# Designs tried in a protein design run: peptides against a protein of PDB entry 2MBZ. Part 59

Target 1, 143 residues: chain A of PDB entry 2MBZ
Amino acid sequence: GINLTPEEKFEVFGDFDPDQYEEEVRERWGNTDAYRQSKEKTASYTKEDWQRIQDEADELTRRFVALMDAGEPADSEGAMDAAEDHRQGIARNHYDCGYEMHTCLGEMYVSDERFTRNIDAAKPGLAAYMRDAILANAVRHTP

## One batch from the design tools (peptide; made by RFdiffusion4, then SolubleMPNN)

Design b2_p17_5_s3 (from b2_p17_5, 7 letters changed)
Fold by OpenDDE base, seed 5:
Structure b2_p17_5_s3 (fold): chain B 143 residues (1-143), chain A 17 residues (1-17)
Amino acid sequence: as target 1 above (143 residues)
Amino acid sequence: TRTSAGALAFASMYLAP
């Protein structure tokens, strides 16, 4: 779990409060391997670790936005590579994330209004663009 | 303090089945 002080949490996460979802996540996924892996990894995270994760997320967001602004389709090499980096980032920081899991996450981004609203705060349509890129990346890596 | 980071943090922490 996140064991930062309130001030540290504000410095790292800003207006987003991850604690507001802790109970729901535990209720829905508390018995899954992904949840156990995430809790095991993040239990030792320092403020610097969380900041690094946020910096990586910011960079990825800017990368996808730049692709959209450039008119690159979601199944372009650039968009699929960004999706692959996203998948690997989840695997490194939280839990094992194969292509099937990644596609499920992508679908959640567009089917759960909370995700769509939060993601599209960076750019309208970003959630859908990410979902499409995630799917395309999964397809190209599937035999 | 970065809003975009919060969006992806939510995506990572809110697990999917």
Scores: peptide ipSAE 0.125, ipTM 0.778, DockQ to the pose 0.506; fails the geometry check
Fold by OpenDDE base, seed 2:
Structure b2_p17_5_s3 (fold): chain B 143 residues (1-143), chain A 17 residues (1-17)
Amino acid sequence: as target 1 above (143 residues)
Amino acid sequence: TRTSAGALAFASMYLAP
């Protein structure tokens, strides 16, 4: 899991407490390859690694928000590129994330209220926008 | 924000289809 002190966790995650979901995640996805890969990869992560991951996520959020504010369609090159970067980030940091997996994650963003609420805190409709961009990116990369 | 970053991280780290 996240091998950080309580203080470090607060510094990195702030008010978000990933530990509160540990049991649920294990129950729902503990037998999946994604879960196993994530546990294996993150086991060696330092505070700096976690901070980097958070920074990447924050940057991506700002990028999507900027695209929305600019009126760029979710299937624009910019939005699809952002989605691709998101996919690659997941692949690097957590688990193998193909386009199908990514699409499923996108759907979760709009189907799980917890994700929708948290994502849309940055901008209403952001979760849906991301989902659409993820889908568009998957389509353009799927023969 | 930390909330948005956390949400994305949560999706990536914990919830998978």
Scores: peptide ipSAE 0.116, ipTM 0.777, DockQ to the pose 0.618
Fold by OpenDDE base, seed 1:
Structure b2_p17_5_s3 (fold): chain B 143 residues (1-143), chain A 17 residues (1-17)
Amino acid sequence: as target 1 above (143 residues)
Amino acid sequence: TRTSAGALAFASMYLAP
């Protein structure tokens, strides 16, 4: 799990506890290369590493919300670029994330109510917007 | 927000089929 003290976890993640999903993730994906890569990478992460990851995620969230507020379509260059940055962030921090994998993640954001609820806490419809942007980005990169 | 950041972090760690 996350190798931080309870206090550090609260400082970085607040009320969200990623470790509450550890067993489910292992049960569902424990035999995949992606899972192995993630475990290997994150095993050495410091508080500062996790904080950076959270900051990046927060920035991306704000970026998507701003796009929605501006009325930019999910298949706009701005939205697709944000989706690309999201994909690259996953690749840097967790596991190799190709466009197919990213598309699957996007679908999960809208099909798993836990993801939808948590993501849409920032703005209603954000999960769907992200999914659509992810799909559009994948399409433009896989002609 | 921290909630949003947490949601995305969860999404990144929760692998897709």
Scores: peptide ipSAE 0.118, ipTM 0.776, DockQ to the pose 0.565
Fold by OpenDDE base, seed 4:
Structure b2_p17_5_s3 (fold): chain B 143 residues (1-143), chain A 17 residues (1-17)
Amino acid sequence: as target 1 above (143 residues)
Amino acid sequence: TRTSAGALAFASMYLAP
């Protein structure tokens, strides 16, 4: 779990409660390397670490929204670079995230309504845009 | 938004099949 007080959790995560998904994640992925890596890394995270992660995610969200608003295709260099930064962020903060893994995550964004509605809260179609950018980025890095 | 940031953070912890 996240070692934060209720107040700290509210300050960092606001209306989103990551703890409500802990059991599901454990049940589905508890035996995977990714889960292990994430638990090992996040075990030492402070409030500042979690806040940084949230800030990075928020910045990425704004970046993708800006690309969409500008009419940039999801397979544009800008969108693919944003996807790459997202992938690298996951790798730094949670677990090794190759392009295949990233593509799977992108697909989850559009196939799991919980992700879709939460992501699209920023802008309708954002989840799909991110999925497409993630896929494009993976393709360009797969010779 | 904080909701979107939280969703992305969750995505980093929740794997796709």
Scores: peptide ipSAE 0.130, ipTM 0.782, DockQ to the pose 0.552; fails the geometry check

Design b2_p17_5_s4 (from b2_p17_5, 7 letters changed)
Fold by OpenDDE base, seed 2:
Structure b2_p17_5_s4 (fold): chain B 143 residues (1-143), chain A 17 residues (1-17)
Amino acid sequence: as target 1 above (143 residues)
Amino acid sequence: SRTSAGALAFASMFLAP
């Protein structure tokens, strides 16, 4: 799991325990390249690295929420740029994430209730908005 | 940071690596 002390985990994740999903993640994705890449990359992550990842996630969430509040379409330049940053963040921190993979992730956000519920905690409909933005961004970058 | 948004986003990334 994440190589942080309980105190460090609390400081970074609060009441959320990412290790609670380790077994399920391994069962679902353990044979994928993405899983292997993520394990390899994150094995050396420090508390500061994890904090940075959380900060990036917070910022991106706020950005999407702001776009929704402003009434910007999910296929707007702003929304697509946010989706691109999301994709790049995944690629930088976890595993190679092409546009096809990103689109699949977006679909999962609206197909898996747990993802939907977690994402929509920030704003109802956010998961669907992200999915649409991800798809739009993928389309504009696909020949 | 202990924001729900960050934690939830993290979960969303790990539930489907």
Scores: peptide ipSAE 0.090, ipTM 0.759, DockQ to the pose 0.417
Fold by OpenDDE base, seed 1:
Structure b2_p17_5_s4 (fold): chain B 143 residues (1-143), chain A 17 residues (1-17)
Amino acid sequence: as target 1 above (143 residues)
Amino acid sequence: SRTSAGALAFASMFLAP
């Protein structure tokens, strides 16, 4: 799993414990290329790497929230660009993430209540907004 | 929030369909 001390894990992830999902993740996706790529990439990650990933995720969250607050549609250029950055972040940090994969992730954000609850902690409806933006971004890049 | 960041990280890292 995450090769950080308990203190470091708390500093980076707070109350969220990614390791509590390790078994489920392995059971569901252990035989996928994405899983193997993620395990390979993250095996060498330092605390600073994980912190950067969290910072990027937090920034993206704020960006989406700001778009929602401004009334920007999920299929606006701003929202789709944020979705694209999200996809690229996954690709850099975890595994190859094409547009099909990204749309599947977006659907999971709204279909798995655990994701929905955690994402919507920032703003109600954020998960759905992200899903819609992800889908719109995928559509515009796959004509 | 840290919770949101964690949620996104979790989604990105662990639950790839």
Scores: peptide ipSAE 0.089, ipTM 0.761, DockQ to the pose 0.630
Fold by OpenDDE base, seed 3:
Parts: structure tokens; sequence; C-alpha cells
Structure b2_p17_5_s4 (fold): chain B 143 residues (1-143), chain A 17 residues (1-17)
């Protein structure tokens, strides 16, 4: 699990408890290479590392919200670029993330209500917007 | 928010190939 004190976890994640999903993730993906890579990388993460990851995610969220507020389509260059940055962030922090993997993650954002609800806390429809941007970005890179 | 940021980060770990 995440090696942080309860206080540190609250400071970084707030009301979201990532450890709540540890068993489910292990049951579903414990034998995959992606899971192995993630466990190996995150094993050494400090509070500062987790905070950085959260800050990056928050910045990306703000970018997507701004695009939505501006009326930019999810398949706009701006939205696709944000999706690309999201993919690269996953690759840096967790595991190798190709475009097929990324599209699967995007679909999960809208098909798993637990993630949809938490993502849309920033803005209603954000999860769907991200999924569409992720798909568009994948298409332009893998025609 | 911290909740949404956390959800995004952990969502990337929730699904693997």
Amino acid sequence: as target 1 above (143 residues)
Amino acid sequence: SRTSAGALAFASMFLAP
C-alpha cells in the first residue's frame, strides 16, 4: 500500500482513500506487467512524490475544465494535447502506457461510477470529456 | 480538488492490460 501516515494521506488525498481499492486492484490486475511496474515504482514514493503526482493531476484537471468552459471540442488539438500529457504522466509515475491502454483507462472513467463521480466533482461531464479526448488522441497517433 | 486529483491518479492504477 501507500506508505504514508493517516495525516499525510489526508493532506495529499483528502477524502479520497486510495487504499480502499488495493485488494480489488490486486485481484483484477495483480499478474500483469503494468501492476508490477507500478508496485516497483511507487514502493519508494515519499509524501512529496505523491503530492507531486496529485499536483500534476490537479493541473491537468484544470486544463480540461478550462477547455470545456471555452467550448473546445474533446477532439480539439488542445484537448488531445492534454490527453497526451495525461498518458505520459501515467508512463512516468506508474507504468508503460500505450495508446490502447490509455483508451481502456478512459473507458473506465465513464463506466465505473466510482471514478466518474469523483472525477466529475471538478466539473459535471469531465470524465466523459476526458474519455473522448483520450480516444481522439489515440486515433491521431495510431491511424 | 484533492479528491478529484486523487481519483485521477489512482484511476490510472486501477486498470492494467
Scores: peptide ipSAE 0.096, ipTM 0.767, DockQ to the pose 0.621
Fold by OpenDDE base, seed 5:
Structure b2_p17_5_s4 (fold): chain B 143 residues (1-143), chain A 17 residues (1-17)
Amino acid sequence: as target 1 above (143 residues)
Amino acid sequence: SRTSAGALAFASMFLAP
């Protein structure tokens, strides 16, 4: 899966252990095109690649938090643009992510307690805000 | 080490193919 040494994994992911989810992901999605695409793309990723992905994720998180703190609605242009960047980031780094797929991911963020708790660690209500922004962005691009 | 937010974003992307 992730071809990093234990030390490199710690430097990139910190306390998060992506390997703990490998079996569950394989069981749930192992036969999907998305899973296959992700395996193909990430097979050659270096520590630098993984670090870049994490940096992008952190930046996007801060961006959403800043939007919430500024009182911007989840269906504002700023929030929808952040959602679009999120979608494009998934597509670039892992698998093709259309608006329907993105909407499904957004729903998972609020329906799976594990994701809700983890996302809201940055700011309470962030998962719901992201879901709403993702939905709004999908609507404006799917007339 | 990265923030928990970054790790969670990765998990959400990884678990949602």
Scores: peptide ipSAE 0.091, ipTM 0.759, DockQ to the pose 0.455; fails the geometry check

Design b2_p17_6_s1
Fold by OpenDDE base, seed 1:
Formats: structure tokens, C-alpha cells, sequence
Structure b2_p17_6_s1 (fold): chain B 143 residues (1-143), chain A 17 residues (1-17)
């Protein structure tokens, strides 16, 4: 779990409560290497670490929204680069995230309505756009 | 209340290993 005080959690995550998903995450992925790696990495995270992660996520979201607003295709270099940064961010902060894993995550963003709702809060259709960009990025890196 | 921040990256990495 997130090793922050309730106040710190609110300061970092606001109305989003990551702890509400802890049990489900454990049940779904608790026996995976990814889960173990994430648990080990995040166990030492400070408030500042979590804040940085949230800031990076916000910046990435803004990038994708800007690309959509500009009419850039999801398979444009800009969109694929944003997807690559997303993948690398997951790898740095949580667990090794290869291109296949990333595409699976992208599919989840559009198949699990909870993810879709959370992502599309920034812009309708963002989850689908991100999924498409993730797929395109994976394809270009898998000759 | 403060809106959720970093929903995309957090959900991607933390909620779905």
C-alpha cells in the first residue's frame, strides 16, 4: 500500500483513493513478477516520490490531450513518443514494462470502464487514443 | 475537494501490473 499519512495521500492524490483498489490488484496480479517488483519499488517511496509520479502522469495526460486537440493521429510520431514515455515511466516507477505488457495495459484502458472513466475525465476518447498510440508504438518497436 | 491528479499513469502502473 501507499505508505503516506491520510493527509499526505490527499495532498498527492486528491479525490482519487488508490488504496480502494489494493485488494483487487492483489487478487488479480498478486502472483506476478510485475506486482512483486512494484511492491518492492514503491515500499520506499516518499511523498515527494509519489508527487513526482503524479506530476509526470499529469504532464503526459496534457501531452496526449494536446495531440488530440491538434488532430494528430494516434500513430503519429508525437503520439507514439508520448506512449513510449508512458511505458518508460511505468518501467522506472513500478515494474519492467515491455511492449507486449504495454499493449495489454492499453487494451485494459478501453475494456475496463473504470479505467476508461478515469482517463476520459481529462478528455472524452482519451483512453482509446492512448490505446491506439500504445499499440502503434509497440508495432514500430517490434520489427 | 482536490481533483484526482495523474490518473492515467497511476492507474496504468499501480492498478494494473
Amino acid sequence: as target 1 above (143 residues)
Amino acid sequence: MKRAAGALAFASAYLAP
Scores: peptide ipSAE 0.128, ipTM 0.758, DockQ to the pose 0.441
Fold by OpenDDE base, seed 2:
Structure b2_p17_6_s1 (fold): chain B 143 residues (1-143), chain A 17 residues (1-17)
Amino acid sequence: as target 1 above (143 residues)
Amino acid sequence: MKRAAGALAFASAYLAP
């Protein structure tokens, strides 16, 4: 799991408890390459690394929300660029994330109610917006 | 309650398809 003290976990994740998902994640995806890569990469992460990852996620969330508030379509350059940054962030921090994988993640955001609820806590419809942006970004990079 | 930070990170990282 995440190699942080309880105090550090609280400082980084606050009310979000990543440990609550560990067993389910292992059961569902424990035999996938993505899971193995993520476990290998994150095994060496410090508190500062985890904090950076959280900050990046929060920044990206705010960026998407701002795009939605501005009325930018999900297939706008701005939205697709945000989706690309999201994909690259996953690749750097967790596991190899090609455009197909990214598209699958986007679909999960709208098909798994838990993801939808967590994402839409920032703004209703954000998960769907991200899914659409992810798809658009994938299309433009895989002609 | 304050929104939980990092939801997107964990959504993407741990709940992989």
Scores: peptide ipSAE 0.125, ipTM 0.757, DockQ to the pose 0.484
Fold by OpenDDE base, seed 4:
Structure b2_p17_6_s1 (fold): chain B 143 residues (1-143), chain A 17 residues (1-17)
Amino acid sequence: as target 1 above (143 residues)
Amino acid sequence: MKRAAGALAFASAYLAP
C-alpha cells in the first residue's frame, strides 16, 4: 500500500482515501501486468512523489474543466492533448498505458458509478468529456 | 492541505477490463 503515515496521507489525499479501494483493486486486477508495474513503481514513492501525482491530477482536472467551460469539444486539439498528457502521466507514475488501455480506462470512468461520481465532483459531465477526449486522442494516434 | 483531491489520481491508478 501507500507507505505514508496517517498524517502524511491526510496532507496529501485529504478526505479521499485511496486505501479504501486497495482490497478490491487487488481482487480485480492483482494478476495483471499493470497492477504489478504499479506496485513496483509506487513501492519507492515518497510523500513528495504522491503529492506530485496529486498535483498533476488536479492540474489535469482543472485543464479539462477549463476546456469544457470554454466550449471546446472533446475532440479538439486541446482536449486530445490533455488526454495524451493523461496517458503519459499514467505511464510515468503507474504502468505502461497504450491507447487501447487508455480507452478502457475512459470507458470505466463513465461505466463505474464510483469513478463517475468522484470525477464529476469537479464538474458534472467531466468523466464523459474525458472519455470522449481519450477516445479521440487514441483514434488520431492509431490511423 | 488538500481536502477533496485525488479522484483523478485514483482513476489513473486503477484499471478497467
Scores: peptide ipSAE 0.130, ipTM 0.757, DockQ to the pose 0.463
Fold by OpenDDE base, seed 3:
Structure b2_p17_6_s1 (fold): chain B 143 residues (1-143), chain A 17 residues (1-17)
Amino acid sequence: as target 1 above (143 residues)
Amino acid sequence: MKRAAGALAFASAYLAP
């Protein structure tokens, strides 16, 4: 799991407890390359590493919300660029993330209510907007 | 409303497809 003290976990994650999903993640994905890569990378992560990852996620969230507020469609260049940055962030921090994998993640954001609720806490419809941007970005890169 | 801390990060990292 996350190798932080309870105090550090609260400082980084607040009321969100990532460890509550550890068993489910292992059961569903424990035999995949993505899971292996993520476990290997994150095993050495410090509080500062986790904080950086949260900050990057927050910045990306704000970016998508700003696009939505501006009325930019999910297949706009701005939204697709944000989706590309999201894909690259996953690859950098967790596991190799090609366009097929990214598209599957986007679909999960709208099909798993737990993720939908957590993502949409920033703005209603954000998960669907991200899914559509992810798909559009994948299409333009893999025609 | 405010997103739960780490929601997007963990959506991407842990519950992978």
Scores: peptide ipSAE 0.116, ipTM 0.758, DockQ to the pose 0.541

Design b2_p17_6_s2
Fold by OpenDDE base, seed 2:
Structure b2_p17_6_s2 (fold): chain B 143 residues (1-143), chain A 17 residues (1-17)
Amino acid sequence: as target 1 above (143 residues)
Amino acid sequence: MRRAAGALAFAGAYLAP
């Protein structure tokens, strides 16, 4: 799991406990390359690394919400750029994330109720917006 | 308790390899 003390985990993740999902994640994806890459990368992460990842996630969430609030379509340059940053963030922090993988993740955000609920906690419809932006970004980079 | 704002994107990556 995440190699932080309980206090550090609280400071970084607050009410969200990623460790509660460890067994389910292993059961669902434990045989994938992405899972192995993530475990290998994150094994060396410090509290500061995890905090950075959370900060990046917060920023991205705010960015998507702002785009939605501004009425920017999910296939706008701004939304697609946010999707690209999301993809790159996954690639840097967790596992290789090509456009196909990213599109699959986007579809999961709207097809798995738990993801939808968690994402839409920031703004209703955010998961669908992200999915659409992810798809649009993938299309523009995969001619 | 404090709610983690970054949980959204984190779940999208960490919880779904």
Scores: peptide ipSAE 0.172, ipTM 0.785, DockQ to the pose 0.418
Fold by OpenDDE base, seed 1:
Structure b2_p17_6_s2 (fold): chain B 143 residues (1-143), chain A 17 residues (1-17)
Amino acid sequence: as target 1 above (143 residues)
Amino acid sequence: MRRAAGALAFAGAYLAP
């Protein structure tokens, strides 16, 4: 789990409690390399590390929303670049995230209604837009 | 309680290895 005090968790995550998903995450992915790598990396994270991760996530969300508001297609260079930054952020903070893994995550964002609901809280249709951008980015990097 | 703006991208990576 997140190695922060309850107060620190509230300061960083607000009303979102990532620890409530710990059991499900373990059951679904506990035997994967990605899970192990994530546990190893995050075990040493400080409050400042988690805050940076949240800030990066917020910035990325704002970028995608801005692209949607501007009418940029999900396969535009801007949207694909945002998707690439998302992939790289996962790789830095959690686990090795290749393009195939990233596309699988994108599909989950639209197939698991919990993810869809959480993502679309920023803007309706954001999950689908992100999925499409992720796919387009993967395609352009997989000749 | 305020929802953290970064919760979305975080959940996408942290909760789905």
Scores: peptide ipSAE 0.173, ipTM 0.786, DockQ to the pose 0.443; fails the geometry check
Fold by OpenDDE base, seed 4:
Structure b2_p17_6_s2 (fold): chain B 143 residues (1-143), chain A 17 residues (1-17)
Amino acid sequence: as target 1 above (143 residues)
Amino acid sequence: MRRAAGALAFAGAYLAP
């Protein structure tokens, strides 16, 4: 799991407890390369690393929300660039994330109600917007 | 309690490879 003290976890994640899902994640994904890569990478992460990951995620969330509020379509250059940054962030922090993997994640965001609920806490429809941007970004990079 | 906005995108990568 995340090797932080309870206080550090609170400082970084607030009321979200990622460790709550550890057993389920292991049960569902424990035999995947992505899971292995994530465990290998995160094993060395410090509080500062986790904070950086949260900051990047915060920025991404705000960026997508701002695009939605501005009325930019999910297949706009701005939205697709945000999706690309999301993909690259996953690759840096967790596991290799090609465009196919990314589109699968996007579909999960709208098909798994827990993900939808969590993502849409920032803005209703955000999960769907992200999914659409992810798909558009994948399409433009796989002609 | 504070909800970190980053938890939203974090869950999308960390909790489901």
Scores: peptide ipSAE 0.173, ipTM 0.785, DockQ to the pose 0.428
Fold by OpenDDE base, seed 3:
Structure b2_p17_6_s2 (fold): chain B 143 residues (1-143), chain A 17 residues (1-17)
Amino acid sequence: as target 1 above (143 residues)
Amino acid sequence: MRRAAGALAFAGAYLAP
């Protein structure tokens, strides 16, 4: 799990405890290369590392929300660029994330209600918007 | 309590490899 004190976890994650999902994640994904890579990378993460990851995610969330508020379609250059940055962020912080993997993640954002609710806390429909942007970005990079 | 932040990070990677 995340190697932080209860106080540090609260400072970084607030009301959300990511470790409550540890067993389910291991059961579903424990035999994948992505899971292995993530465990290896995050094992050394400090509070500052986790805070940076949260800050990057918050910034990207704000970027997507701004695109939606501006009426930009999910297949706009702006939305596809945000999706590309999301893919690269996953690759940098967690595991190798190609366009096919990214598309699978996007589909899960809308098919698993838990992810949908968590993402849409920022703005209703954000998960669907991200899924569509992820797909569009994958298509333009892998025609 | 403080509202959770960074939901995108967990949905996109940590909780879904």
Scores: peptide ipSAE 0.177, ipTM 0.786, DockQ to the pose 0.463

Design b2_p17_6_s3
Fold by OpenDDE base, seed 4:
Structure b2_p17_6_s3 (fold): chain B 143 residues (1-143), chain A 17 residues (1-17)
Amino acid sequence: as target 1 above (143 residues)
Amino acid sequence: MRRSAGALAFASAYLAP
Protein backbone atom coordinates (compact mmCIF):
# COMPACT_ATOMS: atom_id res chain seq x y z
CA GLY B 1 0.00 0.00 0.00
CA ILE B 2 2.32 2.73 1.22
CA ASN B 3 5.46 2.54 -0.88
CA LEU B 4 7.99 3.55 1.76
CA THR B 5 10.89 1.73 3.35
CA PRO B 6 10.54 0.65 6.97
CA GLU B 7 12.84 3.49 7.97
CA GLU B 8 10.81 6.04 6.03
CA LYS B 9 7.59 4.74 7.53
CA PHE B 10 9.06 5.10 10.99
CA GLU B 11 10.19 8.64 10.27
CA VAL B 12 6.77 9.65 8.94
CA PHE B 13 4.33 7.69 11.06
CA GLY B 14 6.30 7.04 14.21
CA ASP B 15 4.49 4.72 16.57
CA PHE B 16 1.38 4.62 14.37
CA ASP B 17 1.27 1.71 11.95
CA PRO B 18 -1.00 2.47 8.99
CA ASP B 19 -0.44 -0.98 7.51
CA GLN B 20 -2.50 -2.57 10.26
CA TYR B 21 -5.64 -1.15 8.66
CA GLU B 22 -4.95 -1.89 5.01
CA GLU B 23 -6.50 -5.34 4.92
CA GLU B 24 -9.65 -4.29 6.73
CA VAL B 25 -10.12 -1.23 4.53
CA ARG B 26 -9.75 -3.35 1.42
CA GLU B 27 -12.18 -5.95 2.69
CA ARG B 28 -14.82 -3.42 3.66
CA TRP B 29 -14.47 -0.75 1.00
CA GLY B 30 -12.43 -2.21 -1.83
CA ASN B 31 -15.33 -2.02 -4.27
CA THR B 32 -16.17 1.65 -3.62
CA ASP B 33 -15.30 4.73 -5.65
CA ALA B 34 -13.64 6.28 -2.62
CA TYR B 35 -11.26 3.36 -2.28
CA ARG B 36 -10.43 3.46 -5.98
CA GLN B 37 -9.77 7.19 -5.90
CA SER B 38 -7.57 6.87 -2.85
CA LYS B 39 -5.49 4.10 -4.36
CA GLU B 40 -5.08 6.04 -7.59
CA LYS B 41 -4.01 9.23 -5.81
CA THR B 42 -1.70 7.67 -3.26
CA ALA B 43 0.02 5.39 -5.77
CA SER B 44 2.38 8.22 -6.70
CA TYR B 45 2.86 9.64 -3.21
CA THR B 46 6.39 10.17 -2.01
CA LYS B 47 7.70 10.28 1.52
CA GLU B 48 7.25 14.05 1.38
CA ASP B 49 3.62 13.64 0.38
CA TRP B 50 2.90 11.32 3.28
CA GLN B 51 4.74 13.66 5.62
CA ARG B 52 2.59 16.55 4.42
CA ILE B 53 -0.55 14.53 5.06
CA GLN B 54 0.65 13.72 8.56
CA ASP B 55 1.53 17.35 9.21
CA GLU B 56 -1.91 18.47 8.06
CA ALA B 57 -3.56 15.93 10.34
CA ASP B 58 -1.42 16.99 13.29
CA GLU B 59 -2.21 20.64 12.68
CA LEU B 60 -5.92 19.94 12.46
CA THR B 61 -5.78 17.92 15.66
CA ARG B 62 -4.04 20.74 17.48
CA ARG B 63 -6.54 23.20 16.07
CA PHE B 64 -9.52 21.26 17.38
CA VAL B 65 -7.85 20.71 20.74
CA ALA B 66 -7.21 24.43 21.02
CA LEU B 67 -10.85 25.16 20.25
CA MET B 68 -11.95 22.72 22.93
CA ASP B 69 -9.52 24.16 25.47
CA ALA B 70 -10.87 27.63 24.72
CA GLY B 71 -14.41 26.41 25.34
CA GLU B 72 -15.56 27.11 21.80
CA PRO B 73 -18.73 25.22 20.84
CA ALA B 74 -18.44 22.57 18.16
CA ASP B 75 -20.89 24.60 16.08
CA SER B 76 -18.82 27.77 16.36
CA GLU B 77 -17.50 29.33 13.19
CA GLY B 78 -13.99 28.32 14.17
CA ALA B 79 -14.90 24.68 14.71
CA MET B 80 -16.98 24.50 11.54
CA ASP B 81 -14.14 26.06 9.55
CA ALA B 82 -11.77 23.45 10.93
CA ALA B 83 -14.22 20.77 9.88
CA GLU B 84 -14.42 22.28 6.41
CA ASP B 85 -10.64 22.24 6.13
CA HIS B 86 -10.71 18.60 7.16
CA ARG B 87 -13.24 17.80 4.45
CA GLN B 88 -11.21 19.61 1.81
CA GLY B 89 -8.06 17.85 2.94
CA ILE B 90 -9.70 14.49 2.45
CA ALA B 91 -10.79 15.58 -1.01
CA ARG B 92 -7.27 16.67 -1.98
CA ASN B 93 -5.42 13.70 -0.58
CA HIS B 94 -7.78 10.74 -0.82
CA TYR B 95 -11.21 10.90 -2.45
CA ASP B 96 -14.14 13.14 -3.26
CA CYS B 97 -15.66 14.03 0.07
CA GLY B 98 -19.03 15.73 0.08
CA TYR B 99 -20.82 16.84 3.19
CA GLU B 100 -22.81 13.62 3.47
CA MET B 101 -19.66 11.53 3.24
CA HIS B 102 -17.97 13.76 5.78
CA THR B 103 -20.86 13.37 8.19
CA CYS B 104 -20.64 9.61 7.83
CA LEU B 105 -16.94 9.74 8.65
CA GLY B 106 -17.65 11.86 11.69
CA GLU B 107 -20.17 9.34 12.92
CA MET B 108 -17.63 6.57 12.48
CA TYR B 109 -15.20 8.47 14.70
CA VAL B 110 -17.57 8.02 17.64
CA SER B 111 -19.15 4.68 16.75
CA ASP B 112 -15.97 2.70 16.08
CA GLU B 113 -14.07 2.35 19.34
CA ARG B 114 -10.75 2.04 17.55
CA PHE B 115 -11.15 5.44 15.96
CA THR B 116 -12.46 6.97 19.16
CA ARG B 117 -9.53 5.64 21.15
CA ASN B 118 -6.96 6.74 18.61
CA ILE B 119 -8.41 10.22 18.15
CA ASP B 120 -9.07 10.81 21.83
CA ALA B 121 -5.43 10.05 22.57
CA ALA B 122 -4.89 13.73 21.82
CA LYS B 123 -7.71 14.85 24.09
CA PRO B 124 -10.67 13.05 25.66
CA GLY B 125 -13.82 13.86 23.74
CA LEU B 126 -12.02 15.03 20.62
CA ALA B 127 -13.74 12.49 18.37
CA ALA B 128 -17.15 13.62 19.57
CA TYR B 129 -16.19 17.26 19.18
CA MET B 130 -15.03 16.64 15.63
CA ARG B 131 -18.20 14.72 14.80
CA ASP B 132 -20.31 17.59 16.07
CA ALA B 133 -18.28 20.17 14.17
CA ILE B 134 -18.46 18.09 10.99
CA LEU B 135 -22.22 17.82 11.34
CA ALA B 136 -22.62 21.53 12.01
CA ASN B 137 -20.49 22.38 9.00
CA ALA B 138 -22.56 20.07 6.82
CA VAL B 139 -25.80 21.64 8.05
CA ARG B 140 -24.69 25.19 7.33
CA HIS B 141 -23.79 24.16 3.78
CA THR B 142 -27.04 22.32 3.10
CA PRO B 143 -29.51 24.40 1.03
CA MET A 1 11.92 10.96 15.82
CA ARG A 2 8.25 11.89 15.65
CA ARG A 3 5.36 10.54 17.65
CA SER A 4 2.68 10.82 15.02
CA ALA A 5 -0.96 11.67 15.49
CA GLY A 6 -1.49 9.80 12.24
CA ALA A 7 -4.74 8.29 13.43
CA LEU A 8 -6.71 11.19 12.01
CA ALA A 9 -4.87 11.06 8.71
CA PHE A 10 -5.72 7.44 8.13
CA ALA A 11 -9.20 7.75 9.53
CA SER A 12 -9.84 9.33 6.15
CA ALA A 13 -9.11 6.01 4.47
CA TYR A 14 -12.20 4.53 6.10
CA LEU A 15 -15.83 4.85 5.15
CA ALA A 16 -18.82 4.64 7.41
CA PRO A 17 -21.43 1.95 6.73
Scores: peptide ipSAE 0.157, ipTM 0.772, DockQ to the pose 0.439; fails the geometry check
Fold by OpenDDE base, seed 3:
Structure b2_p17_6_s3 (fold): chain B 143 residues (1-143), chain A 17 residues (1-17)
Amino acid sequence: as target 1 above (143 residues)
Amino acid sequence: MRRSAGALAFASAYLAP
């Protein structure tokens, strides 16, 4: 769980409530190493830590949107580099994230409408663009 | 650009909650 007060959660996450998914995450992933690592890392996170994570995510979102607006394909070097930074950010903040895991996450972004809707709030098609960039980045690193 | 606060962070850290 996220160890923030209701006020802190509102300040960091706004109208988005990550606690809505706690039970689902535990049910689906509770027996994985990724879940264990995430629980261990985030257990000590402060409001400032969560805010930093949000800021990093916002910056990456802007980067992907800029690439899309520029007409860069998802398998461009720019898009693949953004995907790589995304993977490394997950590894730094939550759990070891190899290219296979990253590809699975990308597929979830487009197959689960909840994720698609939330991501595409920034720009329609962003989730699909990210999925494609994630896949392209994985391919170039695991030929 | 519309914002859903924490959208990418949630998607990236699905296991975090």
Scores: peptide ipSAE 0.150, ipTM 0.766, DockQ to the pose 0.420
Fold by OpenDDE base, seed 2:
Structure b2_p17_6_s3 (fold): chain B 143 residues (1-143), chain A 17 residues (1-17)
Amino acid sequence: as target 1 above (143 residues)
Amino acid sequence: MRRSAGALAFASAYLAP
């Protein structure tokens, strides 16, 4: 979990409560290596670490939105590079994230309404755009 | 209430907290 005080959590996440996912995540992922890796990595995270993670996510969101606004296709170099950075960010902060795993996450963005709504809060269709970019990036890196 | 931030972090990882 997130070992921050309620005050720190508010400062970092605002009105978004990541703890709402704890039980479901444990149920769906609790027996996976990804879950174990994430627990191990995040156990030592400080407020500053979590803030950095949030900032990285926000920056990536803005980057994708900008690509969409510019009319760049999801399989453009720019979109695929953003997807790659997304994958690497997950790997760095949470768990080993190969292209197959990344593709699965992308599919979740469009298949789980909660995540679709959450992502699309930044821009309608963003989740689908990201999914497509993730897939394109995976394809270009897979023989 | 403070505006939600970092939604993609948890949407992407789906392994927090």
Scores: peptide ipSAE 0.150, ipTM 0.758, DockQ to the pose 0.339
Fold by OpenDDE base, seed 5:
Structure b2_p17_6_s3 (fold): chain B 143 residues (1-143), chain A 17 residues (1-17)
Amino acid sequence: as target 1 above (143 residues)
Amino acid sequence: MRRSAGALAFASAYLAP
């Protein structure tokens, strides 16, 4: 799990406890290469590492929201660039993330209600917008 | 100050819904 004290967890994640989902995550993904890579990388993460991950996620969320508010389509250069940065962030922090994997994640954002609800807490329709941007970015990088 | 739950980060990493 996440090796932080209760006080550190509260400072980084607030009232949300990610360890509550450890059993479900292990049951669903425990035999995947992505899960193995993520556990290997995050095993040594400090409070500061987790804080950086949260900050990056918040910044990317705000970036997508700003694009939506500006009326930029999900297949715009700006939206596709944000999707590419998202893919690269996953690769740095958790596991190898090619365009196929990224597309699968995008589909999960709109097909699993729990993911949709949590993402759309920032702005209604954000999950769908991200999915569309992820698909567009994958298409433009397909040979 | 309470921090964001980082929904996108955990969604992307399969850490939580």
Scores: peptide ipSAE 0.141, ipTM 0.757, DockQ to the pose 0.343

